# Peptides against a protein of PDB entry 8BZL: the designs that were tried, part 119

Target 1, 228 residues: chain A of PDB entry 8BZL
Amino acid sequence: SYDRAITVFSPDGHLFQVEYAQEAVKKGSTAVGVRGRDIVVLGVEKKSVAKLQDERTVRKICALDDNVCMAFAGLTADARIVINRARVECQSHRLTVEDPVTVEYITRYIASLKQRYTQSNGRRPFGISALIVGFDFDGTPRLYQTDPSGTYHAWKANAIGRGAKSVREFLEKNYTDEAIETDDLTIKLVIKALLEVVQSGGKNIELAVMRRDQSLKILNPEEIEKYV
Target 2, 242 residues: chain B of PDB entry 8BZL
Amino acid sequence: SRRYDSRTTIFSPEGRLYQVEYAMEAIGHAGTCLGILANDGVLLAAERRNIHKLLDEVFFSEKIYKLNEDMACSVAGITSDANVLTNELRLIAQRYLLQYQEPIPCEQLVTALCDIKQAYTQFGGKRPFGVSLLYIGWDKHYGFQLYQSDPSGNYGGWKATCIGNNSAAAVSMLKQDYKEGEMTLKSALALAIKVLNKTMDVSKLSAEKVEIATLTRENGKTVIRVLKQKEVEQLIKKHEEE

## One batch from the design tools (peptide; made by RFdiffusion4, then SolubleMPNN)

Design b1_p15_6_s1 (from b1_p15_6, 6 letters changed)
Fold by OpenDDE base, seed 3:
Structure b1_p15_6_s1 (fold): chain B 228 residues (1-228), chain C 242 residues (1-242), chain A 15 residues (1-15)
Amino acid sequence: as target 1 above (228 residues)
Amino acid sequence: as target 2 above (242 residues)
Amino acid sequence: SALFEEAKKRFEAKR
């Protein structure tokens, strides 16, 4: 089968398919990540679950390993492919290196995967950005963001998706050492940030927290309401 | 824009996958398929459009496929694409059984196919499958389950849902009449007939135009049964009397 | 509840 090159440079040096994939991300539900002192928090805009839909199948925050979790914005089906590959890599790393991945390592893996899909013949870019959070073995909390191009950077706080601009502006103003002094304050900061673009109500937010030496915890709506 | 319509599935400037959207549009013209989850079972009900008197009595449901002993699916969309995907589902289920010596969990089978569907939206030289599927099944993890998948490779679990022609209207009716936690298979069957009667563009619902399959548990085994025409007639008659 | 009320007010004010 003729594997047609899909992602090519424009005359002005743009990779339009990558840019268009970024537009797909901007249509996605908003996700926010914040690195605290001893906590990492992910929050995602929860679309009103359609009546009769099973809520368990509508998750936008997932574990990649015991020490790493990810939120995404963009195409859900594309995200599933990335998540599955990342999980396999996390397990492979544990088997071959006998240590869990660092958050940077798995981010780089995901970024490299995305980059390959921007360069390989017969493949389109992934229509997703991801916030990847977790703890390194030394107990250091980490937050990374990656986009459809395969670029990645470390962040203190960041947002992706349709409301990302407003959320980032909020975080730029409100992310201080005092605002992340405690785990509870860090969680509150994420909720406040999401409330810039999401309607009020614990049912409209999916929130996950990972504390040092603890597994990923997804908060229920009642737990979220305790912070507000 | 028309410029992106003729090429392999690529992003539009607005970040849309038009080939996927067009595949979904094609499914909107297909026969209606319903799925309803009950406390004691799960069912599929599908519109049968090919009522040719000369069709050899297709003992096999035209739109409902048994995948393994614990799962079945219904398809809306391009028949040839449906055949490929249903065959793939069976192969995936069989390979899993051989590898692990246990039936594949329902959601894993759905996900495996959805990954294939997604791949046909991402790799060059391929078009999306013009098919949506409803899956019914039982496993030891979640019990009775109903899933829906679309050409994009997205899926979700449902208590009740509809794909194909007039699916939006059907879903609206299901939302109104579905009683959460109180749905019996009997009530689900009645609801299916009610919804099909309103969503099918027919003057009178007939048993020949409807295929219904139920999935139940009997003596610790999954039983998948396609209702006989007489049973469907009785359901229709009962609905007409109410 | 206070945060939700404030957020609601801000959201309505931006509209």
Scores: peptide ipSAE 0.182, ipTM 0.620, DockQ to the pose 0.014
Fold by OpenDDE base, seed 4:
Structure b1_p15_6_s1 (fold): chain B 228 residues (1-228), chain C 242 residues (1-242), chain A 15 residues (1-15)
Amino acid sequence: as target 1 above (228 residues)
Amino acid sequence: as target 2 above (242 residues)
Amino acid sequence: SALFEEAKKRFEAKR
């Protein structure tokens, strides 16, 4: 059966393993990304950290480089592999090209990596989608999404994971130029979007903010509550 | 070529990796392992199931492995898989030490192994490792640490956790009795005995059925010590008197 | 706080 093999085409042209990997993503915690005017914001549903678990080890938003960060939905272990390779590529690019990567460049790299795992014998697709945000060297904020197939697109706002449909519907209605007029409003938009699928409370949301020429900032629960 | 494809861990239609889940199920039937982080140390406590009189004196705990001078681990699951992974951990730690002339940070060692575990879930012709691990260690970055990893290559840091048989019940008890910020190694040892006494499928807890290792700092050095049977007996006795 | 309260109501209504 084609659905029980490595990633091969079915008679009707489907790559079942890719589709099934997308189902794994849909079971992941919700992540949202929004591009503002001079800010990019990532938010992730923070499942109740087990009472005795160290929160440091449960981060779902990570830096790829000083100018790029990523959130993901799906298999955490798969994500770690992608993140590590992306980080290496970012550093390699700095060494060889003497400039940081563009957000598109690193997205394309990740997408290509994912695509190879859909075509290589003896490999399964990565069970992750990613939201990749950051700033290009010219100061332009960018947001990209990748999926298990290795496709990628640029977005103004998007969501992935179990609550993605509801969050996207919210963003489609509420993403306006007015809603992103300021950094604070952009942050508020992300929080509002996540609150469509997450229980109220700053403890239930992981939020990361990157402003132009600034490093990634992870907001604490108290800071999140100030926006709501 | 086709035979290797049939053994590849693949996604189900529902997006599940059943081979990983089945490996985790197998671990649920393995002997119980506990880890508890204290302010002044960290410990591992493991159920010893193989008490054969004919076994040569296990100079080293059957379930607790020293990885380097600053780290140890315990294993729940397939023994052969455990041996492979613990050896790999030692090699990774040694290579790092040789390359950088300093001990590998605890989390970095854990992640290195977890990447290997993950690879065995993604590459063809491989099965997941049927092993979960608890790691205890000390480094200059985070001090005393406790980690847990599973067959998927996922890991997390913990103040207290349990793997293997009756792990859910053990975790529940740990959540109830673990006092954050106030946990001493002494209290952690007492808690470990308490939890094991309730979670092990034995009529009476005995020192022969329990292995305990502690990791402490003395004079700026890490000390990993496996408790002697007499010490464990005293801990059990103290618990029975309370 | 008002936003959280509204969100809570919506979240509870979706359950």
Scores: peptide ipSAE 0.092, ipTM 0.609, DockQ to the pose 0.015
Fold by OpenDDE base, seed 5:
Structure b1_p15_6_s1 (fold): chain B 228 residues (1-228), chain C 242 residues (1-242), chain A 15 residues (1-15)
Amino acid sequence: as target 1 above (228 residues)
Amino acid sequence: as target 2 above (242 residues)
Amino acid sequence: SALFEEAKKRFEAKR
């Protein structure tokens, strides 16, 4: 059956392995990204860390470079491969071009990587979607999304993973220029969006903020609670 | 035959990697392995199932492997797969040492192997490794560490955890009895015996059926020691008296 | 805290 083969077209023109990889993403923890005026914010649903698990080893938001960070939904091991390759590319770009990557550039790189894994007979698609945020050299905040197919688009706000639909619906209603007028309001918007699908508590949300000309900051639970 | 090269771990319609799940199921039937992090050390305790009277003096741990001077691991699952992975771990550690003239950080060694595991879940002509590992180690960055990895290439750090048979029950017991910040290696050893006694499919826990290794720091050096049978017997006896 | 309480109520109502 075509659905049990490597990534091939069905008679109806479907790439079932890509579609099934998208189903793997839907089982992932919810991630949300919002572009503010001078800030980008990523929020992720924290899976209940097992009582005896080291939280340090459970990170869902990672830096790709000083000016770019990524959240993902889906297979963690797959994500690690993508992250590592993206980091190498970011460094390579700095060495070759003498400037950091644009957020669009690194997104396109990741998208191309994913696409290649949908076309090779010896590979399965990556079971991940990613939200990629950061600042271009000119100081413009950017948010991009990629999926297992290798498609990518720019967004003002978006969500991926299990609760993505509900979060997107919330963002569609509540993302306004007024709602992102300040950094604090933007952060609050992300928290509110996640609270549509996450049980209440600062401990259940991982939040990362990147401001213009600043490094990625991961907020602790106490800092998150100040916004609420 | 060309047919085997075409077999790839693929997604199910529900987005599941069944070959990985099946590998995890196989591990669930393997002998129990425990890891416990203490303030002054870290330990592995593993069930020994292959007790053959004809085995020449058990000079080597069946399930616990020294990786380098600062790390050891225990395995649950397919023995042949475990041998391949443990050898790879040693090679990675040696290459790092050669290149950087310092020991590989614990988490970096774990991630390197996990990337290999992941590759075996994504590339054609490969099957997942039917092995989960517990890693114990020390490095200058994080001190004593305990990690767990599975066939998917996922890993995590732990204060205490279990893989193999009855792992869920063992983890539950560890959650109840593990005292954060107050765990000594001595207490950890006692806890390991307690948990193994309840989770192993044996009528009575005996020293011949248990392997225990400890990793400590002495005079600025890592010491990995496999407990002697007599030491394990004493731990069991002490548990029976409590 | 008020947002969390409101979110909790909504979450519980959806269960």
Scores: peptide ipSAE 0.202, ipTM 0.617, DockQ to the pose 0.015

Design b1_p15_6_s1 (from b1_p15_6, 6 letters changed)
Fold by OpenDDE base, seed 1:
Order: sequence, then structure tokens, then C-alpha cells
Structure b1_p15_6_s1 (fold): chain B 228 residues (1-228), chain C 242 residues (1-242), chain A 15 residues (1-15)
Amino acid sequence: as target 1 above (228 residues)
Amino acid sequence: as target 2 above (242 residues)
Amino acid sequence: SALFEEAKKRFEAKR
């Protein structure tokens, strides 16, 4: 019945479908984002890819534009829809405004999209949280987080997914100016944070690095092992 | 599973819109927001609940939003819904300014948003916004103004009011202590702190947990100012000494 | 490698 697909208030004022979508996020693989001085880093827990699965198809970190990338936790199919729409918006912005989007702009766009799906009949909330990182045109590194409700905030560091609590606790203790003083230290911080919830090994972590005025770089397992 | 009516546009046999009532219930769990009208200004005071060490933006104001040069609002309820509504308010105000080459009158802006809220209670396939707003503003027609709107699209002008957690108790306190015609902005600030201290479920009121904005007129211009943490601390300290 | 070993120990200790 379409009636169950409607996000409505409970008698006690809860939007259960949004809360349930948040539970779906909590079951997702852990993702971590950290903003450094001149670098943004995303890390994601890699689940063992089935031997016959193409590793290219299991990317949890995606570029939205040359200056923005996103990691997500939750429903992969839902994430694909959000990513595609965000990419279209990034390109549209470049064409109409003649500048790339700010990280805040594209985050707000994604947040608005998510919010609409919480208020439209016949639609369920997106079962995803996202970490959106990148550089504004002025070279300022940014990190934003969105949830299924469409709420978004700017962060120095954050985590989403099943291990998010433990990772956040680690980051709250270890995110200092000294810990992000260099690009390498920032990368190391992300790795250390993920290792709170992920088994040891460069094969179990996906890392993406975006440096100022550089394209997104996905580190291979060998490169990851050099930091740790 | 209590079968609450999943249809937003259906009246109960008693003529109640349950989804609107449930939205109001959600707002009752949100942080407290106060508005007080004074002779020389108007203020918003709001509870700040989200203090996270890893937040990048020191939100000077988590719950208070500047709408235009002459108006601000505070929100109680679902943050994502609030973001949509505050953005819409800004767009409406800007469109009016472009069309008429003058700022939108305060009540007209409030009414425009209330029409949107109402539509979300009447048209099928939509849920009510889980947000109440307090509006403060100045215009040449009515001077300083304070409005409240709820998920139903109803609004009213107020001398003092409260939304969010313990709003009923706050309103009762405001009714008792509000002196009509004698309210200065200074007195209003003191009253806001007094009411927040009693209504917030916190053992000790801290400046970190309270945000206050004032709207005044200086040299024929509206000034919207968010009080600094130190200023709020002083207000709290004065209250504790009294 | 040292960080991975420490992480492994922590992970195993939480199990």
C-alpha cells in the first residue's frame, strides 16, 4: 500500500521513515572524512570483494566534480541517484555561473534533494548519509556531512556508518592542529581513525585524497601501507 | 503499530488534522525559542543544543536566521524543514524587493510562508512542516514586530511568546512578567534569560547553550545583532546575582 | 605496519 511509503509524523512527533533510513545508514560501511590545512581526505571501509566482482564497480568514493568528492554510508542504489543528480548540478553550475560549485552549494543541493524525499508522497527518504569534501574556488578545504533527513553541517572531521561512533570518538581526541600540520599527517589521521573499526591491512581501506589545485587521487593498498 | 492516519489531508471525525498536531508535538521536543517585543527593539533567544567539538563552523547562530536587512527568525523543530522554509523566506523577501524596490512588510513575509505551510496541510501527498517560527522585524508600517507561525499555517503577532520545549510554561512566565508599555530591550533581555533559566532542562544556564539576537533601529537603519558569548555570560551573571 | 599491528590488537581486544 502506498500509505506505508509516506513519511508522516507519529503521534509523538517522530518521522519514523527518516529514523529508519538513519538506521540503514548505521548498518552501512564506515566512512571517514578529515579536513586538513591544504588537503581533504576520505576513507572508507572496504568489505571483501567477492573474487569474481569487478573492483571498479564497488567504489564508495565518487567524484562529483573536479573539486568535490563524496563518500556515503547506506544504500548504494540510493547513493547512485544522489551522485548522478549532484554531478548534473555541478555541470549545470559550471555552465550557468561559469565557476565550479562551492562545497557548501553542492551540499545544500544534496540536502535539499534529500529533504524533498522526506516530504513527498510516494517517496521514501534516501537511506544514505554522505561526507562531501572538496575545495572552494579560493582554495579553502571543506568537509560537509548530510543525513537522510536533509540536515547538513560543516565539519573538521566526521564519520558515518556502522563504526561512526568509535571513529568520531577517536577524532575528537586526536584531531589537533599538530595532527593535520602536513598532508601526510592528515592522511595518517584518517587511516588511524578507520583502524578503530576496520581490520588491519591496506586492502581493507579505501582512501581518497584531494589536495589543493589537484584532482582526486585514490590511493592503492601499497600507497596506504606507506603511511602506516 | 498505532494506525495514525497516514493521510495528511484528512480530518478526523472530530475535525482534527492529526498530522498537524503530530508536527506540533515534534516541535514541543525541540529547543526552546523565545521572542520578546520591546519599545526600542525586539529580540530572539534560543536554546543551543548541538555543541560538537568537530564542527567546523562556529555557528554564531544555530537557530536564528537573518532573512533580510529588516527581519530575522528563529526556528523550533526539524532542522531540514527549517532550512527549506528559511531559504524560502529569503527568496520571497528578495523577489519582493526586486519587484517593488522596497523591503517586504513583515506581516506579508510571514503570511507568504504561512500560505506555503497551509498548502502542505491541504494538498495530498505532502506532510506538514515540522517547524514553528518566531519572526522579528521592523517596517515603516508597524515598527518593531514579533510573529509566531506553526505547521498549520496559522500565525499571530505577539508582544512575547515561546515555541519548542516547555513553551507553555515559558508563555505563562512571560504573561506574568511582561510589563506592557514599559518593556525596554534591556528588560526584555533580562526577562529572556529568566525564562530560559527556568524552562531549559539544564542544571546551570551557560552562554554556550543560549543564542540571542536583537533587532534595533540606528540612524534610520535596522540593525540585527547576535550577542557575543561574553555578552550572554554577563546577562546570565546578572540574573544569578538577582 | 606498526599502526596496523596496534590496530589489530585493539580490534581483537574488542572482540
Scores: peptide ipSAE 0.049, ipTM 0.538, DockQ to the pose 0.009

Design b1_p15_6_s2 (from b1_p15_6, 7 letters changed)
Fold by OpenDDE base, seed 2:
Structure b1_p15_6_s2 (fold): chain B 228 residues (1-228), chain C 242 residues (1-242), chain A 15 residues (1-15)
Amino acid sequence: as target 1 above (228 residues)
Amino acid sequence: as target 2 above (242 residues)
Amino acid sequence: SEEFEKAKEAFEAKK
């Protein structure tokens, strides 16, 4: 019977399914987000692509709209569902409100979706955390994080996934106004942060950059190596 | 007993709603929130636990939310549940304003949300919200008001109350020190600091770990103000000198 | 459970 509660409180007041979903995120590939002055940067650890796998299908950074992109850690199949719903909402917003979504708006939408899956019978939580980056219409760069519970916060910089602790520690020490003074310095900061946990240098990093009034740009390995 | 722990919110043979009780237990582990009603205003004081260096400064309040021009709330419990409920409160208040061309009375807003909470305890396919709220507000009917609601959908008006970690001890202290009819906002602020200093598991109370909001009336308008860190520091300093 | 019952009692006592 589908009437069985999946996510329930423990006697100690814990939502075990949410906590276990967070553990699933911790097993995911590391993702990093940094907000610069006029740039937002996402970096993701590349999993070793299986021999004969098309690299095109393994992208962990995706556009939600022209002004918003997302990286995630955790279950890829779960992420696909969230991404698709977010994209539909972004388009719907453009049609109904005649303006692109704010980064906060779409983050809140995703967060609310995740929260509902923690409260409904017959549904498990999404096993993903996400870094959502973009620009508001006024040109303000934004970085948000969501987790399986549906919580969200705005960040200057953050990391998710298996190497998140080490990357966050690095960012806490190295994120300064001087470190993000230029676009190039901001990109360099993200690369250095990922190199704390990624082995074999720039070949195992996926990096995406969004500048004000520009589309998402995914850097090629050669471009990444110029910063290392 | 375990059979009722893993199912939708149903009555035990003893007539208990275990999922609601467990939700209350979750709230007991959350940061402390205080509410105090004064003659000239109402305040919320909340423990701030999440201090992250990389957090964006745009986040002014972790636990205190403005609902409309006349009401604010503080939350203890699951943050994601809190976000859903606070958004719903804002929507209810806005819909009422649009429909009736006047602000929603404080108790009506609280009741509307409590009905939603109750529904989540009664209908299948949902779990209770793991959140308690304190509401502060002003309306023309009852003036300054303080309410508390819990996961069951129960609510009550209070002169002073506490939710979250060490709430029982805090309430005991409030009962001892609250002077009915003589409470000024200034005295209420001092009392809030006194209680938080004793209930927070921190050796020294710091302004970084405390959020305070006041609701007052100025020139026939409601003013909701979050105290600046410097102001909170001054309150803490005054308490330490006593 | 005891705290819940106390809270419930306190709530009912105010009704």
Scores: peptide ipSAE 0.000, ipTM 0.509, DockQ to the pose 0.057
Fold by OpenDDE base, seed 4:
Structure b1_p15_6_s2 (fold): chain B 228 residues (1-228), chain C 242 residues (1-242), chain A 15 residues (1-15)
Amino acid sequence: as target 1 above (228 residues)
Amino acid sequence: as target 2 above (242 residues)
Amino acid sequence: SEEFEKAKEAFEAKK
C-alpha cells in the first residue's frame, strides 16, 4: 500500500512519493548533457510538435543566468516553478554577492528546494529531474543532475527522461577524452547519444551549446544536420 | 493524528497525477471553445450551452471574458473555477499595469495564471482547477497571440486549437483546413463556423448557441469585439450556402 | 475563497 497522503517513510524506509515522482521523470522527453573541455552541451528530444503549435512555447532548454542553463525531464509546469525560483536566486546572488552563481551553487539551491518539497507536510515532490550546465567564473565547465529527491551530483555526461538508460549506456561506452577533444566532437557526441532514442534525425532534437565566455546558443535544425 | 490531507494531489505509482487527469476529463465534457490566429487578428468561438430564456441577456458573453484592453479568454470546464481564474487574470494584469505603466505581455499573464494552477496541483489541501483556457491577445513583442492552458499549469502557443467537447475532432479539422500564412480573420471566422458545425452535438448550428469574439488592431489600438447575433447568423448562412 | 487567497499568497510569497 503506497502512502496516499504525504511524503512519508514506508515501513521499509522508502519515500514512495519521491519514487513515484521519479516515475514521472521517466515518462518525460529525453534530455542529455555533456561536459566538454571548453563547452557544455544540452540536447533534448523534441516531441513531435503538434501541427499548429508555436514552437517558441515548447522549449525544453532554458537559461537560468548568462552562465547557466538547464534542461529537464518530467512535469513541465513543475519545471517552470523551479526555473523561476532559480532565476530569482541567480539575480539575487548577483546583487548581494556581486558575482554570478557557480553552477554548483545554483544546483544546490535547486536541490534544496526539491528536498524541502519531499519533507514538508502538505506538499508533493517536484516531478522533474534537471540537467544544469554552465561555466564558473574561472571558466570551468560544469554539469550537474538533480532528481525529485533533491539529490544532486556532478557529471561528465548524463541523461534523464524516458530514453535515459539507453543514452547513458551509449555515453558510458563513447565518452572519452578523444570524443570531447573539440567543441564539434562534443556536439556530435550529444547528437549521436540522442539518436539512440530519437527517430528521424536532427529535426527531432533541440540542442543548446554554451562555450566559455559566450551566451547560450540554441542550434537551428540546419546547424544540427551538419553534425549528423 | 495523521491528518492525511486526503485532498492532496499526489503521484500514483506510475508517476501520474490522477486528480489533474480527472480534471482534464471533466473539461472534455464541457462546451467547445475554439481559438484561431490570423494575420490580421485572432478569434475565440465558444459553444453556448446554457440558453435559458430567463438569463438576463445583458451578459455579452457567457464563456468569453475580457481580461484587459489587449487580451480576452474563453473557458472550458467548471464555471465557478473559471470565474475565480478570470478574476485573478484581471487582477494580475491590473497590478502589472499599475506597477510598470504598460500592459502586461500576453505570455507573462498566461504564465502567471499557469503558476497558480500548478500550485493547486502541488500544495496540500487543494484540488486542481477544473478549467482549461484559451487566451487571445496582442502585445508589442509578438503581435497577435493564441495560448491554451490546462489544469496542470501547462500552456502553449497555437495558431489554432480547441478545448472542451469533441476537441480532438476539432483539432483534426483545424489541422486540415488551416492555411499557414494565408489566414485572414475572415477566413478564420469561416473556419470556426465550419468546425463548430461539425463538432457541436447539435442538429443545426444556430447563432444563439455560438459566441464569437475577435481581437484586432485599429489605429494602433486593440479592439476586442463580441460579434452580434446577426453577424453570427450571417456567418452560419454563408457556411450553409457553401 | 479564503483557500484560494491563501494559495495565492503562498505562491506570491514564493516569488
Scores: peptide ipSAE 0.005, ipTM 0.609, DockQ to the pose 0.031
Fold by OpenDDE base, seed 5:
Structure b1_p15_6_s2 (fold): chain B 228 residues (1-228), chain C 242 residues (1-242), chain A 15 residues (1-15)
Amino acid sequence: as target 1 above (228 residues)
Amino acid sequence: as target 2 above (242 residues)
Amino acid sequence: SEEFEKAKEAFEAKK
């Protein structure tokens, strides 16, 4: 059957391996991204870290460069490969172009990488979707989403992973200019969105904030609780 | 070649990588390995299943491998795969040392191997490695460390964990008895014996069936030591008296 | 070991 082959077209025009990779993403922990006026916020559902596991090694939000960060849903090992390649590209761009990458540029790079893995013989698709946020050199906040197919789009707000549908429905209702008027309101919006799918409050949320001309800040649980 | 495409790890309709899951199942039948992080050291304890009298008593740690001066690992799964991966770990560590004139940080070594494992789950003509590893080490960045990696290329840091046969039960026991911030190497050794005694499918725990290695710091140097059989016997005896 | 190295080289060459 075509569904057990390397990424090939089915008779009905489907790329089953890509679709199945999307199913792997749907099993991943929920991630949410929101673009504010002068802030970008990523939130991720913390899987209950096993009591004896070091939390340091369980990060779902990572910096790609000083001006770009990424959250993902799906296969962690696949994500690590994408992250490493993206980081190399960000550094290469700084060296060759003498400017940091735009968020769109690095998103396109990641998307192209993913697409290549859907078309190359002897490779399976990456089992990840990603939310990529950051600031362009002109200070414009950006949010992009990529999927296993290599498609990408710009968003005001979006979610990926197992709770993505519920979170998106919440964002569609609650994302307004008033809701993102301040940095604090934007952060609150992300937390509220995640609470649609996360039962226990601030303890099960990882939150990262990037403000204009500032580095990525991971909020501690106490800081998150102030917004709940 | 077209023949290599048929052996590629692919997604199931449900988004699962069955070849990776099957590799994990194979590991579940392997001998138990556990690791415990203490304040003053870190240890590995592993079940020794191949007790052949004809094995030259040269204490070949069957399941515990020294990687460099600051790191060791234990393996659960396919022995041949384990040998390949442990050799690769040594090579990576050596290359790093030559390039940077300092020992490779523990997590970087683990990550480098995990990227290799991941590649064997994504590229055609390859199967996943049927091996999970526990890593113990010391570096100047994080001090004593314990890591676990699986066939998927995932890894994590741990205070205590277990792989192989009855690993779930072992982890549950470790969760109950592990005291964060108060764990000495001595208490960790006692805990290791306690857990192995309950999780190994043996009527009585014997020193011949258990390998234990400790990693400590003495005078600013890492010391990796495999416990002698007599030392293990004493630990077992002490446990039986409690 | 040789197969592993070849596979690694092939993997790195595809990077």
Scores: peptide ipSAE 0.005, ipTM 0.595, DockQ to the pose 0.032

Design b1_p15_6_s2 (from b1_p15_6, 7 letters changed)
Fold by OpenDDE base, seed 1:
Structure b1_p15_6_s2 (fold): chain B 228 residues (1-228), chain C 242 residues (1-242), chain A 15 residues (1-15)
Amino acid sequence: as target 1 above (228 residues)
Amino acid sequence: as target 2 above (242 residues)
Amino acid sequence: SEEFEKAKEAFEAKK
């Protein structure tokens, strides 16, 4: 069947493996990203960690470089491959160009990688979407999204995963210049957006903040509860 | 028959490459892109489908890409495939400039990409690119030029053409209204709006849903300009008054 | 082409 063939067009012009990879993303935990004035914030739905799981191993938000971090929705194993490739590219760029990557550059790299996996009949698409946030060297905050097809766009705010629709609807209504006027307000906006789909408050949210000229900070549950 | 449909580089018993045809089908569902050659310039007009409030307005055209100082293109089809091909076009153009210390001729850039497209139809392990491109450009050899390429790697020069949704109807309208040798850029812009108004599946044409770029020559330099929303609104208004 | 249309119809009939 055409729908089971890897990276082939259907008679009606669909790439079903890409569409099915997008369905895998929709089953993933919800992630949200917001660009503020001088801050970028990522939030992810935290699944109840089994009592015996090492919480350190279940991070859904990761640094790609000192100035870039990523959240994803979909297949965790696929995400690991993309993250590793992106980290290598970030380091390579620093060595060859002597500057950190722009957020757009690393997004384009990830997007190109994903696209290549959609064009080889020996490979399946990555079952992940990603929110990539960070600061360019000029101090400009950026937010990008990629999908399994390798498409990418810049956003003010966006969401991916199972609750993405509801979160996006919230952001479309509530993302204003006033709502992102301060770092704290921007953080509150992300938390409120996630609470549209996440039950039981700050305990079920992972939140990462990157401020201008600062390293990525992952907030602990107590810090998150202060914003709720 | 099904066995041939799923393989990228196999001819059917009837001599058809189904994956190329299916790629063309995908393009048929994409937003409409028009190209029109005039005596004093060339233009691209493209349908904008992705209007989201949360998009960061990067001043880049959604469907129109500058390739170098003398060329631009528009794409119909899979966006991710388009991004790969437009990046490749830029790299080819840059490498040529570095090697020969002059800009790449328009047709040579088009053919270089078409060879890549063709390779993806002939070598195993790859699918065709799900994109068609319109190219506009100027060079010292042929002046203003308009080209179209498809997933097969085939290309042609055109006076006016269309790709994407309702392209056949658009081409028919262009054939009827295009006056050879008398086409000004102003008339071409009016024609583009006329054709888009009829071919886009929208109740009313709005400036938010249309991107237009013009390529002209000023003081011995090529100028590629994306029209502002207000300029597009004026063109639409003028069309509605006629 | 007629064959493409037939293939399309066959594909749609199996959905």
Scores: peptide ipSAE 0.050, ipTM 0.576, DockQ to the pose 0.069; fails the geometry check

